# Peptides against a protein of PDB entry 6RGO: the designs that were tried, part 11

Target 1, 392 residues: chain A of PDB entry 6RGO
Amino acid sequence: MALKLLGFNQDATCFSVISSNKGVTIYNCDPFGKCFELEKSTSNDEELDFLVEMLFSTSLIAVVDKTIGASKRKKLKIVNTKRKATICELTFPHEIMDVIMNRKIICVVLKSDQIFVYDISCMKLLRTIDVRGEKLKSTSKFRNSEAVGDIGVRVSLSTDNNSILCYSSYSKSDKENAPLNDIVVFDALKCIQINVLPAVHQSNIVCIACSPDGMLMATASEKGTIIRVFKTIDTENDEPILVNEFRRGSRPSRISEMKFNHDNTLLACVGESDTIHIFALPVTTTEADANEDDTLQQSSHSLSSSINGLQYISKGLANRFGKIIVSKIPTQSQQRHVAYIKIPENAKYRIGFPKDTTNTIHICGEDGNYLVYSIPRNEVGPCTLVKSNTFD

## One batch from the design tools (peptide)

Design b1_p10_1_s3 (made by RFdiffusion4, then SolubleMPNN; from b1_p10_1, 5 letters changed)
Fold by OpenDDE base, seed 1:
Structure b1_p10_1_s3 (fold): chain B 392 residues (1-392), chain A 10 residues (1-10)
Amino acid sequence: as target 1 above (392 residues)
Amino acid sequence: EIQELMSEPM
């Protein structure tokens, strides 16, 4: 049967899938089992397409039926899973491309490059962000919407209550074909722009991850060879702070998803490649906790030798045109993965980090495998399989 | 309703 993965929830306690015969199914990770099913509304052998965003392990889901007709693709349903009832329905002017939420905010991304920001508690519209309208204020030329295939606005939201929204925006270049290579950092609660990171890649951004606390973001372009990690809020001399530059590979490959773990020590990456990559982030020791555990210093030295090469806080060269060029970290100082998982070729996988076990990763595949891996702490190598389950 | 759903585990 054709499975399509929708992904994990915010804390990797559940994942959602589309089954061609059943509709949307949500699985609980531990204990493993089916916890919700949304039946197919139509008897036709049409390929099912849905967006589903679950609010943690709660009975609240957001659902968009993309299977049939332009009208359904514009409808967001908020569903109570315990009652199997729609409690709210919103209709948008354009097709819904993405839905993301936390305990405060729900964001709806449209094919028009608009982001609708709602207070989830009352479904009140707080802001409409017009990413094209912002471009048009900077660049007089309308890009015809038809020619931008799989390239649209990408978003990520912090899972905490601070509700930091990171989204891709169009560069201020006079080129008719300005890439989606800027990042805007937005306070979704206050509805204010906090930061703008110009030209973080040379090509369109196709994947963004925000950290759970909203203090870090990871970005990848359509090339998928380099992942960049930035501070979201903090700046140095009004310039963006590049914390890490990771090399996923030498060959171009699309990155479909990235996730931080709950303590911001790991970044995982999955996509069209046969490998899930896990990267270590430098632990910012706040000076306060440096006092107690002298014993952990010895094992950190092997990882820290790779970190000390990144002390080139690459001052953005403001070019003569006032564009901050994120200086490329020298190819020799580009960090590799610290851990990896091999996955079947051509199988799509999704990733999630559980809250309570920062060195554990959950993965699920369109092959019907749900797998739990342990991430090695003190060595570079493969992750160890801890648990496996199957779903259909 | 939405606030109740946010407090109730699945």
Scores: peptide ipSAE 0.182, ipTM 0.883, DockQ to the pose 0.830
Fold by OpenDDE base, seed 4:
Structure b1_p10_1_s3 (fold): chain B 392 residues (1-392), chain A 10 residues (1-10)
Amino acid sequence: as target 1 above (392 residues)
Amino acid sequence: EIQELMSEPM
């Protein structure tokens, strides 16, 4: 039977799947088992297509039934899992492409490159972000929206209450074919743009991950060879802070998902390759704990070195070519994975990090495997399988 | 209702 993975929830306590025969099923990870089932609305042998976003392990889910015609693809249902009842229904002007939530915010991404931001507590619309409208203010030509394939606005939301939303935006390049290679960092609660990271890749961004606390973001382009990690809020001299640059591989391969662990020490990525890669992030020592002990009285020798300021009077010939100053993100040393998991070729997998075990990763496959791996801390190597379950 | 669901397990 064909399984289609929908993914893990925010804390990897549950995952959702589409079963061709049953509809949507949600599994609990520990103890492993079915916790919810939503039956298919049609008896027809139509390929089931759903979006399901969970709110942790709560009885609240967001559901979009994409199976039945263009009208239902525009409907978001908020469902009470215990009552099996729709408690709210929203209809959008365009097809829903993605839904992401935390305890404060629901974001709905449309095929129109619009992001609708809602207060989850009352389903009040806080903001409509028009990523295309921002582009149209910069570039007058409508792209005819025909056969632009699987390239749309990508989003990621912090799992905390700060509700930092990262989304892909069109570069300000006057080119008709401006790529979705900018990132906007947005406070979804205050509805304020915090930061803009210009041209973080040369091609369209196809995957974004926000850290649980919203302080970091990871990006991957269509090439999926390089993953970049940035600070979301902090800037140095109004320039984006590149924390890390990771090399997944030399061959192009689409990254479908990335996740940070809960302490921002690990970044995992999965996609079309036979390998889940896990990268180590530098531990940002918060300056707090450095205050204790070392009273080392090192004497304040005031070496007044007189660096003579050479006044180079460089004549500024204003050459008129608008060089888009692509802020040169400083090319850091490309790091490799610290750990990996081998997965079956052509099997789609999803990843999740549990909250309580920062060195554990949950994975599930369209092959019907739910697997728990231990991540090595002090060595580069394969992850160790700790637990396995099967689902249908 | 929605606030109750955010506190109620699946």
Scores: peptide ipSAE 0.310, ipTM 0.927, DockQ to the pose 0.876
Fold by OpenDDE base, seed 3:
Structure b1_p10_1_s3 (fold): chain B 392 residues (1-392), chain A 10 residues (1-10)
Amino acid sequence: as target 1 above (392 residues)
Amino acid sequence: EIQELMSEPM
C-alpha cells in the first residue's frame, strides 16, 4: 500500500501515517501497535493528503483534510481519538500549510504567510502574525503568493510550557525577491517578539527546529549543506548567538525535518539523502554554584577550539546594518556528524527523540519500517539498531 | 472537554 508519513508526536511515543486504503493511522511506539484510525471519508481513489498533529500521548489530535477541495484545506478539526469525535472546528481564510502544538499553544500556518496562535485550552486566538505585513512595513513591494511555489513560512515550537515559537521571515532587503532567510523568535504565551536573527542563510529557510526548552534553534536552507544552531535569546554576557555550525554534506540535499533530543545534547536531521545525520551540541554547563571542593583533576582536555577568528567588528556601525550574526565561520570550524543512520534513498523518513532515553532515536519510513536506534556516545560511527517493527 | 483530553492518555 502507499504510505505517507505525518511524523512523530513531541516525545516520540507515537507516530502518524496516511494509508491509501485506511486513511490516517496512529501507531504507539512501545508497546508497538495501532492505537487510532481515522477512516477515509471518500470512496474515490484520490491521493489522501492530511495534516495531523498529536498532543503527546493524549487523545487530542489536530486534523486538516487536504485531499479534496479548497474548503476542506481551510478547516482545522480538533478530534477526540477515544470518541472519534470532532470537538472543535476552525475555518481559516486561506489553506492551512502547517499545524504545530504543545500543552499551551496551537499554531496554524496559512498559505498567506500568516501564523494564527491559539490558547489550546479554550481555542482562543491570542495573536495573528502576518509575516507579509511585516515585510510590507520593511519593503514596499507585494509578492503575490502564487509565485513563491513550495517555499512558505516555516515554524517550530518548543515542547515545554514556555512556548517559544521560531518562524522564518522575509529579509528587509528592498529586493522584490527577498528570501525567507530571517528568523523571528516569539514568546507565544506573552505574544511578544523576543529576538530577530537576520540573514541566517543566503537562501530561503526550509527547515527549523526549536529545542524542547526553547533555548536553542536549528535552521537549514534550501541547499541543506549547512545547519546552524542559535541561542533563541541574547544572553547578557555578549556570547555569540550562533553556537554551532554543522556540515551535513557537500552536495545540496533538502532537509525535511530536524529535531533536538530532550536534553539539547543532540540534533538529528533527515531529508532526501540516504543518511540521517546526528550532531553533538556543546553542553552549556550552567555552573550552578555547587561549591563542592572535590579536587578531581580529571584533565578533560577540553578541545577549546579557539573560535578566535571572530574579529571584533566595532560596536559603532552595528546600528544601521542589522546585526551581521553570520560572520563566515571558517569552513575549517564546521563540525561533522557524530553518528549516522543509513536509510533507503527512495523512502521518506521521519525522526523522533524519546524523552526517557537521550541516546535513542526513533525513525519511521514510507517503506513501512519503524526502527529504534542507539546513538554511540564516545565514538563517531553508525547507530546500532535496537528494535524493528513493520506497519501497513 | 479540551482540558480533559490534554490529561487523558490515548
Scores: peptide ipSAE 0.185, ipTM 0.885, DockQ to the pose 0.855
Fold by OpenDDE base, seed 2:
Order: structure tokens, then sequence, then C-alpha cells
Structure b1_p10_1_s3 (fold): chain B 392 residues (1-392), chain A 10 residues (1-10)
């Protein structure tokens, strides 16, 4: 059967799949098993396509049926999984491209490059963000809808209640082909723009991950060779703070998903390559005032790799158009993965970090494998398989 | 209803 992965929920306690014969199935990770099924509403041999976002381990899901016709593709359903009942239905002017949520906010991304921000508690519209801006509304030439495949506005939302929304935006170039290479950081609750990170990549951003607390953001371009991690809110001299630059590989490969773990110590990356990469983030040791007393000689050989804080004075190379491009970290200071998982070639995988085990990663494949890996702490190497289950 | 679902475990 053809499986299509929808992904993990926010805490990796559940994952969602589309089965060609069954429709949408949600699996619980521990104990492993089916927890919800949404039957195929159509008898036709049409390829099933859905968006499904689950709110943690709750009975609340958002569902978009993308299978049949322009009408269903514009409908968001909020479903009570216990009652199998639609409790809210919203219809949008354009096709829904993405849906993301936390305990406060639902964001709906449209094919029109609009983001609709809702208060989840009452489904009240808080804001419509038009990423194209008012100036581009006049050029009603929808670029031929066929050729602009998968380049659209990307979003990520913090899983906490602060509801930090990161989205890709068009660079302020008067060029008809401005790349989606700016990031906007937005407080989705207050409906305030907090920060703008200009030209974080040279090409369109295709993947964004916000940290659970909303303090960090990872970005990848169409090239997928470099991942950049920024602070979301904090700036230094009104300039974006680049925390890390990771090298995924030398060859271009699309990144489909990135995730932070719950303590912001790890960033995982998956895509079209045979390898899930896991990167270590520098633990900001808050200088907890070590009150003197407790003598426990835990020789934490912190491999303080003295990443000397080379204050990369981003001498923003003003490009020929006077825009500061985020300075590339020198190739010698580009960090590699600390851990990896090999996956089957051409298998699509999704990733999730469980809340309670910061050194564990959940993965699931369109091959019907749900796998739990342990991430090595003190060595660079492969992850260890801890648990495996199969689904259909 | 939505608020009840947000507090109700699956």
Amino acid sequence: as target 1 above (392 residues)
Amino acid sequence: EIQELMSEPM
C-alpha cells in the first residue's frame, strides 16, 4: 500500500499517516498502536492527500482534505477524534498549503502566500499576514501554477504558549523574482512583528524550524547544504544573531523537515538524502551561581570544544544592491553532525523529539517503519536503534 | 468545546 507521512505531533507522542485504502490513521508511539482513524470519504481510486495537524496528545485535530477538487482544499475542519465529529469548519479563498498549531494558535498558510492566524480557543481570526504585501497584489498574474511547484511561504511555530511564529518572506528587491530568503519573527498572540532576518540564504528558504520555546530558529534553502540557526528575538546592534552554521553535506539535497529537541541542545534534519543528521547546539551554560558547597566531583569532561566566540563581526558584505547578506561562517568553523541515522534511499521519513528523553529521536517512514533511536552524547557516530514497530 | 478538547487527553 502507498503510505504518505503527515508527521509527528509537537511532542512526538503520535504520528499521522495516509494509507491509500484506509484514509488518515494516527498512531500512538508508546504504547505503539492506532489511536484514531478517519475513513476515506470517497470510493474513487483517487490518490489521497490530506493535511493533518494534531494538538499534542489531545482529541483535537485540524484536517484538510486535499484529494478532490478545489472546494475541499480550501476547507479546514477542526475534529474531535473521540466523538469523530467536526466541531468547526472554515473555508478559505485559496487552497490551504500548510496548517500549524500549538495550545494557543492555529496558523493556516494559503497558496496566495497569506497566513491566517487564529486563536484556537474560539477560532477567532487574530491576523491575516499578506507575505506578498500590498504592492504585489496589482500583478494578478498568478505565475503559471504548474511551474512554481514547491516554492511557497514556509512557517514554523513554537510549541510553547509564547507562540513565536517564524515565516519566510520575499526580500525587498523590486525584482519580479525576489527570493523567499528573508525571515520574519512574529508574536502570534500579540500580533506583533518582533524581528526580521534579511537574506538568511542566497536562495529560497524551503525549511524552517522554530525551537519549542521560540528562542531559536533553524533555516535551510533549496540547496540544503547549510543549515543556519539564529536567535529569534535577540539582536546585537540591530543585527541578527547567528548562533550556528551546520554543514549537512557537500551535494545539494532538499531538506523536508528539521526539529529541535525540547531543551534546544539538538537539531535534527531529514530530507531526500539517505541520512538523518543530528547537530549539537552549544549549551548556554547559564552561570547558575554555583553556591560553593556540594563537593560532588562529577568530572563532567565537558568537551568544551573551545568554540572561541569568534565574534564574527558580520561585515555584512553589502551585495551590489546595498543589502546585508548574513555573513557565511568560514567553512572551517562550519559544524558537522554529531550523530546520524541511515535510512533507505528514496524513503521519505519524518522526525520528532519526545519531551521526556532529550537524547532520543522518533522517526517514521513511508516504508511503514516507526523507529526509536538513542543519540550518542560523547562521541560522533551512528544512533543506536532502541525500538522498532511496523504500521500499514 | 475546543477548550474542553485541549484539556482532554486522547
Scores: peptide ipSAE 0.194, ipTM 0.886, DockQ to the pose 0.843

Design b1_p10_1_s4 (made by RFdiffusion4, then SolubleMPNN; from b1_p10_1, 4 letters changed)
Fold by OpenDDE base, seed 1:
Structure b1_p10_1_s4 (fold): chain B 392 residues (1-392), chain A 10 residues (1-10)
Amino acid sequence: as target 1 above (392 residues)
Amino acid sequence: EIEELMSEPM
């Protein structure tokens, strides 16, 4: 049967899938089992397409039926899973491309490059962000709305209550074909722009991850060879702070998803490649906790030798045109993965980090495998399989 | 209703 993965929830306690025969199914990770099913509304052998965003392990889900007709693709349903009832329905002017939420905010991304920001508690519209309108104010040229294929606005939201929204925006270049290579950092609660990171890649951004606390973001372009990690809020001399530059690979490959773990020590990456990559982030020791555990210093030295090469806080060269060029970290100082998982070729996988076990990763595949891996702490190598389950 | 659902585990 064709499975399509929708992904994990914010804390990797559940994941959602589309089954061609059943509709949307939500699985609980531990204990493993089916916890919710949304039946197919139509008897036709049409390929099912849905967006589903679950609010942690709660009975609240957001659902968009993309299977049939332009009208359904514009409807967001808030569903109570216990009652199997729609409690709210919103209709948008354009097709819904993405939905993301936390305990405070729900964001709806449209094919028009608009982001609708709602207070989830009352479904009140707080802001409409018009990413094209911002471009038009800067570039004066209407690009005809033929968004060529799979290139659109990408978003990520912090899972905490600070509700830091990171989204891709169009560069201020006079080129008719300005790429989606800027990042905007937005306070979704206050509805204010906090930061703008110009030209973080040379090509369109196709994947963004925000850290759970909203203090870090990871970005990848359509090339998927380099992942960049930035501070979201903090700046140095009004310039963006590049914390890490990771090399996923030498060959171009699309990155479909990235996730931080709950303590910001790991970044995982999955996509069209046969490998899930896990990267270590430098632990910012806040000076306060440096006092107690002298014993952990010895194992950190092997990872820290790779970190000390990144002390080139590469001052963005403001070029003569006022564009901050994120200086490329020298290819020799580009960090590799510290851990990896091999996955079947051509199988799509999704990733999630559980809250309570920062060195554990959950993965699920369109092959019907749900797998739990342990991440090695003190060595570079493969992750160890701890648990496996199957779903249909 | 939505606030109640945000407090209720699945």
Scores: peptide ipSAE 0.161, ipTM 0.874, DockQ to the pose 0.861
Fold by OpenDDE base, seed 5:
Structure b1_p10_1_s4 (fold): chain B 392 residues (1-392), chain A 10 residues (1-10)
Amino acid sequence: as target 1 above (392 residues)
Amino acid sequence: EIEELMSEPM
């Protein structure tokens, strides 16, 4: 059967799939099993497409029927899974491209490059963000949205209650063809822009991940060769703080998903390549001044990895082209993965980090495999398969 | 209703 993966929920306790014969199915990860099904309402042989956003393992889901020819592509349904009933329906002026939520906020991304931010508790509209409206103030011509292929506004939301929203925006360059290579950091609760990271890549951003706490974000361009990790809120001398630059590979390959683990120690990425890559983030040891004198001399040679502070030497050639943050990070300082998982080249996979096991990753494939891997702590190498299940 | 669903398991 043709399966289409929708993804894991926020804590990797459930994942959703489209089965060509059944419609939307949600699986519980532990104990493994089917927990919800939304049956296909139409007998037509149309290829099923859905957006399904889960709210953790709760009875609340958001559903959009994206099936071609369906007038429903502009309708968001809030569904009670236990009652199999629609409790709220919202209609938008444009096709829904993405839906993301946490316990406080639901964000709806439209094909118009608008983000609608709602208070989930009452479905009250808090803000409409017009990503094009900022561009239109700089560029008088509407690009017909039809010629912009798979390149739209990307969003990621923190899974915590702080509700930090990261979204891709158009660079402020006077060019009609400005890339979606800026990031805006937005407090979705207060409806305030916190930060703007200009030109984080040379090309369009196609993948964004916010950390669970909203303190970090990862970005990848359409090239997918380099992943950049930034602080979301903190700035240094009014400039964005680049925490890490990771090399996924030398060959271009689209990254479809990235996720942080729950403690921000790991970043995973998956896409069109045969490999899931897992990168280690430097743990900021807050030097707690624990002055406690306990003299145990064990001579653990602390490999002081000299984290050479990446001073952005802004060489002052004032050429009129918008300062692309070309990370002049020498290709030698780009960190590689610490762990990896090999996956079938032709199978799309999704990733999730469970809350309770920071060194475990959940993956699921359009091949019908749900797999749990252990991430090695002390060695660079393959992850170890811990659990395997199949679904249809 | 929505608040109840956010506390109720699937």
Scores: peptide ipSAE 0.319, ipTM 0.930, DockQ to the pose 0.882
Fold by OpenDDE base, seed 2:
Structure b1_p10_1_s4 (fold): chain B 392 residues (1-392), chain A 10 residues (1-10)
Amino acid sequence: as target 1 above (392 residues)
Amino acid sequence: EIEELMSEPM
């Protein structure tokens, strides 16, 4: 059967899949098993396509049926999983491209590059963000919808209640082909723009991950060779703070998903390559005032690799157009993965970090494998398989 | 209704 992965929930306690014969299925990770099924409403041999966004392991899901016709693709359903009932239905002017939520906010991304921000508790519209801005409304030439492939507005939302929304935006170039290479950081609750990170990549951003607490953001471009991690809120001299620059590989390869773990110590990425990469983030040792007393000689040989924080004062090389481009970290200071998982070639995988085990990663494949890996702490190497299950 | 679902396990 053809499986299509939808992804993990916010804490990797569940994952969702589309089965060609069954429709949408949600699996619980521990104990492993089917916890919800939404049957195919149509008897036709049409390829099933859905968006499903979960709210942790709760009975609330958001569903978009993308299978049949332009009408269903514009409908968001809020579904009670226990009752198998639609409790709310919203219809949008354009096709829904993405849906993301936390305990406070639902964001709906449209093919029109609009983001609709809702209060989840009452489904009240808080804001419509038009990423194209008012100036581009006049050029009603929808670029031929066929040739603009998978390049659209990307979003990520913090899983906490602070509801930090990161989205890709068009660079302020008067060029008809401005790349989606700016990031906007937005407080989705207050409906305030907090920060703007200009030109974080040279090409369109295709993947964004916000940390669970909303303090960090990872970005990848169409090239997928470099991942950049920024602070979301904090700035230094009104300039974006680049925390890390990671090298995924030398060859271009699309990154489909990135995730932070719950303590912001790890960043994982997956995509079209045969390898899931896991990167270590520098633990900001808050100088907890070590009150003197307790003599426990835990010789934590913290391999403080003295990555001297070369504050690369990004003297933003003003490009020939006077725009500050985020300076590349020198190739010698580009960090590699600390851990990896090999996956089958051409298998699509999704990733999730469980809340309670910061050194564990959950992965699931369109091959029907759900796998739990342990991440090595003190060595660079492969992850160790801890648990495996199969689904259909 | 929505607030109840946010507290109810799947």
Scores: peptide ipSAE 0.304, ipTM 0.926, DockQ to the pose 0.881
Fold by OpenDDE base, seed 3:
Structure b1_p10_1_s4 (fold): chain B 392 residues (1-392), chain A 10 residues (1-10)
Amino acid sequence: as target 1 above (392 residues)
Amino acid sequence: EIEELMSEPM
């Protein structure tokens, strides 16, 4: 049967798929098995298209039927999976492109480059973010939506209660063809913009991941050769907001998904390539003032890769040209993956990090494979397959 | 209803 992957939930306890004959199916990861099915509403051999976002392991899902007609593509349904009942239905002015949620917030992304932010508890609209309206305030020229093709606003939301929303925005360049290469960081609960990262890539951003705690974000462009990791908030210590730059590969390849693990020690990416890449993040030891004097001289040769090459561009000119956050990190300082998984080139895969096992990754494929891998800690190499299941 | 579902396991 033709399978289409919808992805894992926030803690990788479940994943969702579209089966051509059944409709939407949700699988539990452990114990492995089907836990929910949304039956196909149409008898026609039309290609099924859905958005489904599940709230952790709860009976709450958000569903958008994209299969038939412009009207359905504008409707968000909140569904109780136990009752198989629609609790809430919202209709939007434009097609829904994406839906993301946590325990506090639902964000709905429209084809109009609008983000609707809701309080999930009552489905009250908190904010409408108009990414085009922000562009129009910065650039006098309207881009008609139709000319942008497959490149829309990308979003990611922290899985915690802080509800940090990261989204792609248009650069402030007077060019009619300004790329979606800025990032806005937004507190979705307070409805406040907390940061803006200008020109984080040279081309449109096509993938964003927020860390579970909202403290980090990762970005990839259309080229997918470089992944950048940023702090979401400027720290008082004038520390660089760009914390890492990773090289996925030398060849262009679309990244479809990125995820942080639960403790922000790993970043995984998947896409059109035959390889899932896993990168190690620097552990920011918050020095908690544990005054315990224990003199264990473990000579951890911290390879302090001296990032000495950030020439102090004088503070004075920074006010007119938006903070050049991306100084060209020398190509020599680009870190590679620490681990990888080989996948079939013709099968789309999705990734998830379970909460309880920071060195485990869940993956599922349109080939009908659900796979659990162990990530090596102390060596660069392949991940080890721990568990395999199949689904239809 | 929604708050109950956020607490109800699948």
Scores: peptide ipSAE 0.166, ipTM 0.875, DockQ to the pose 0.856

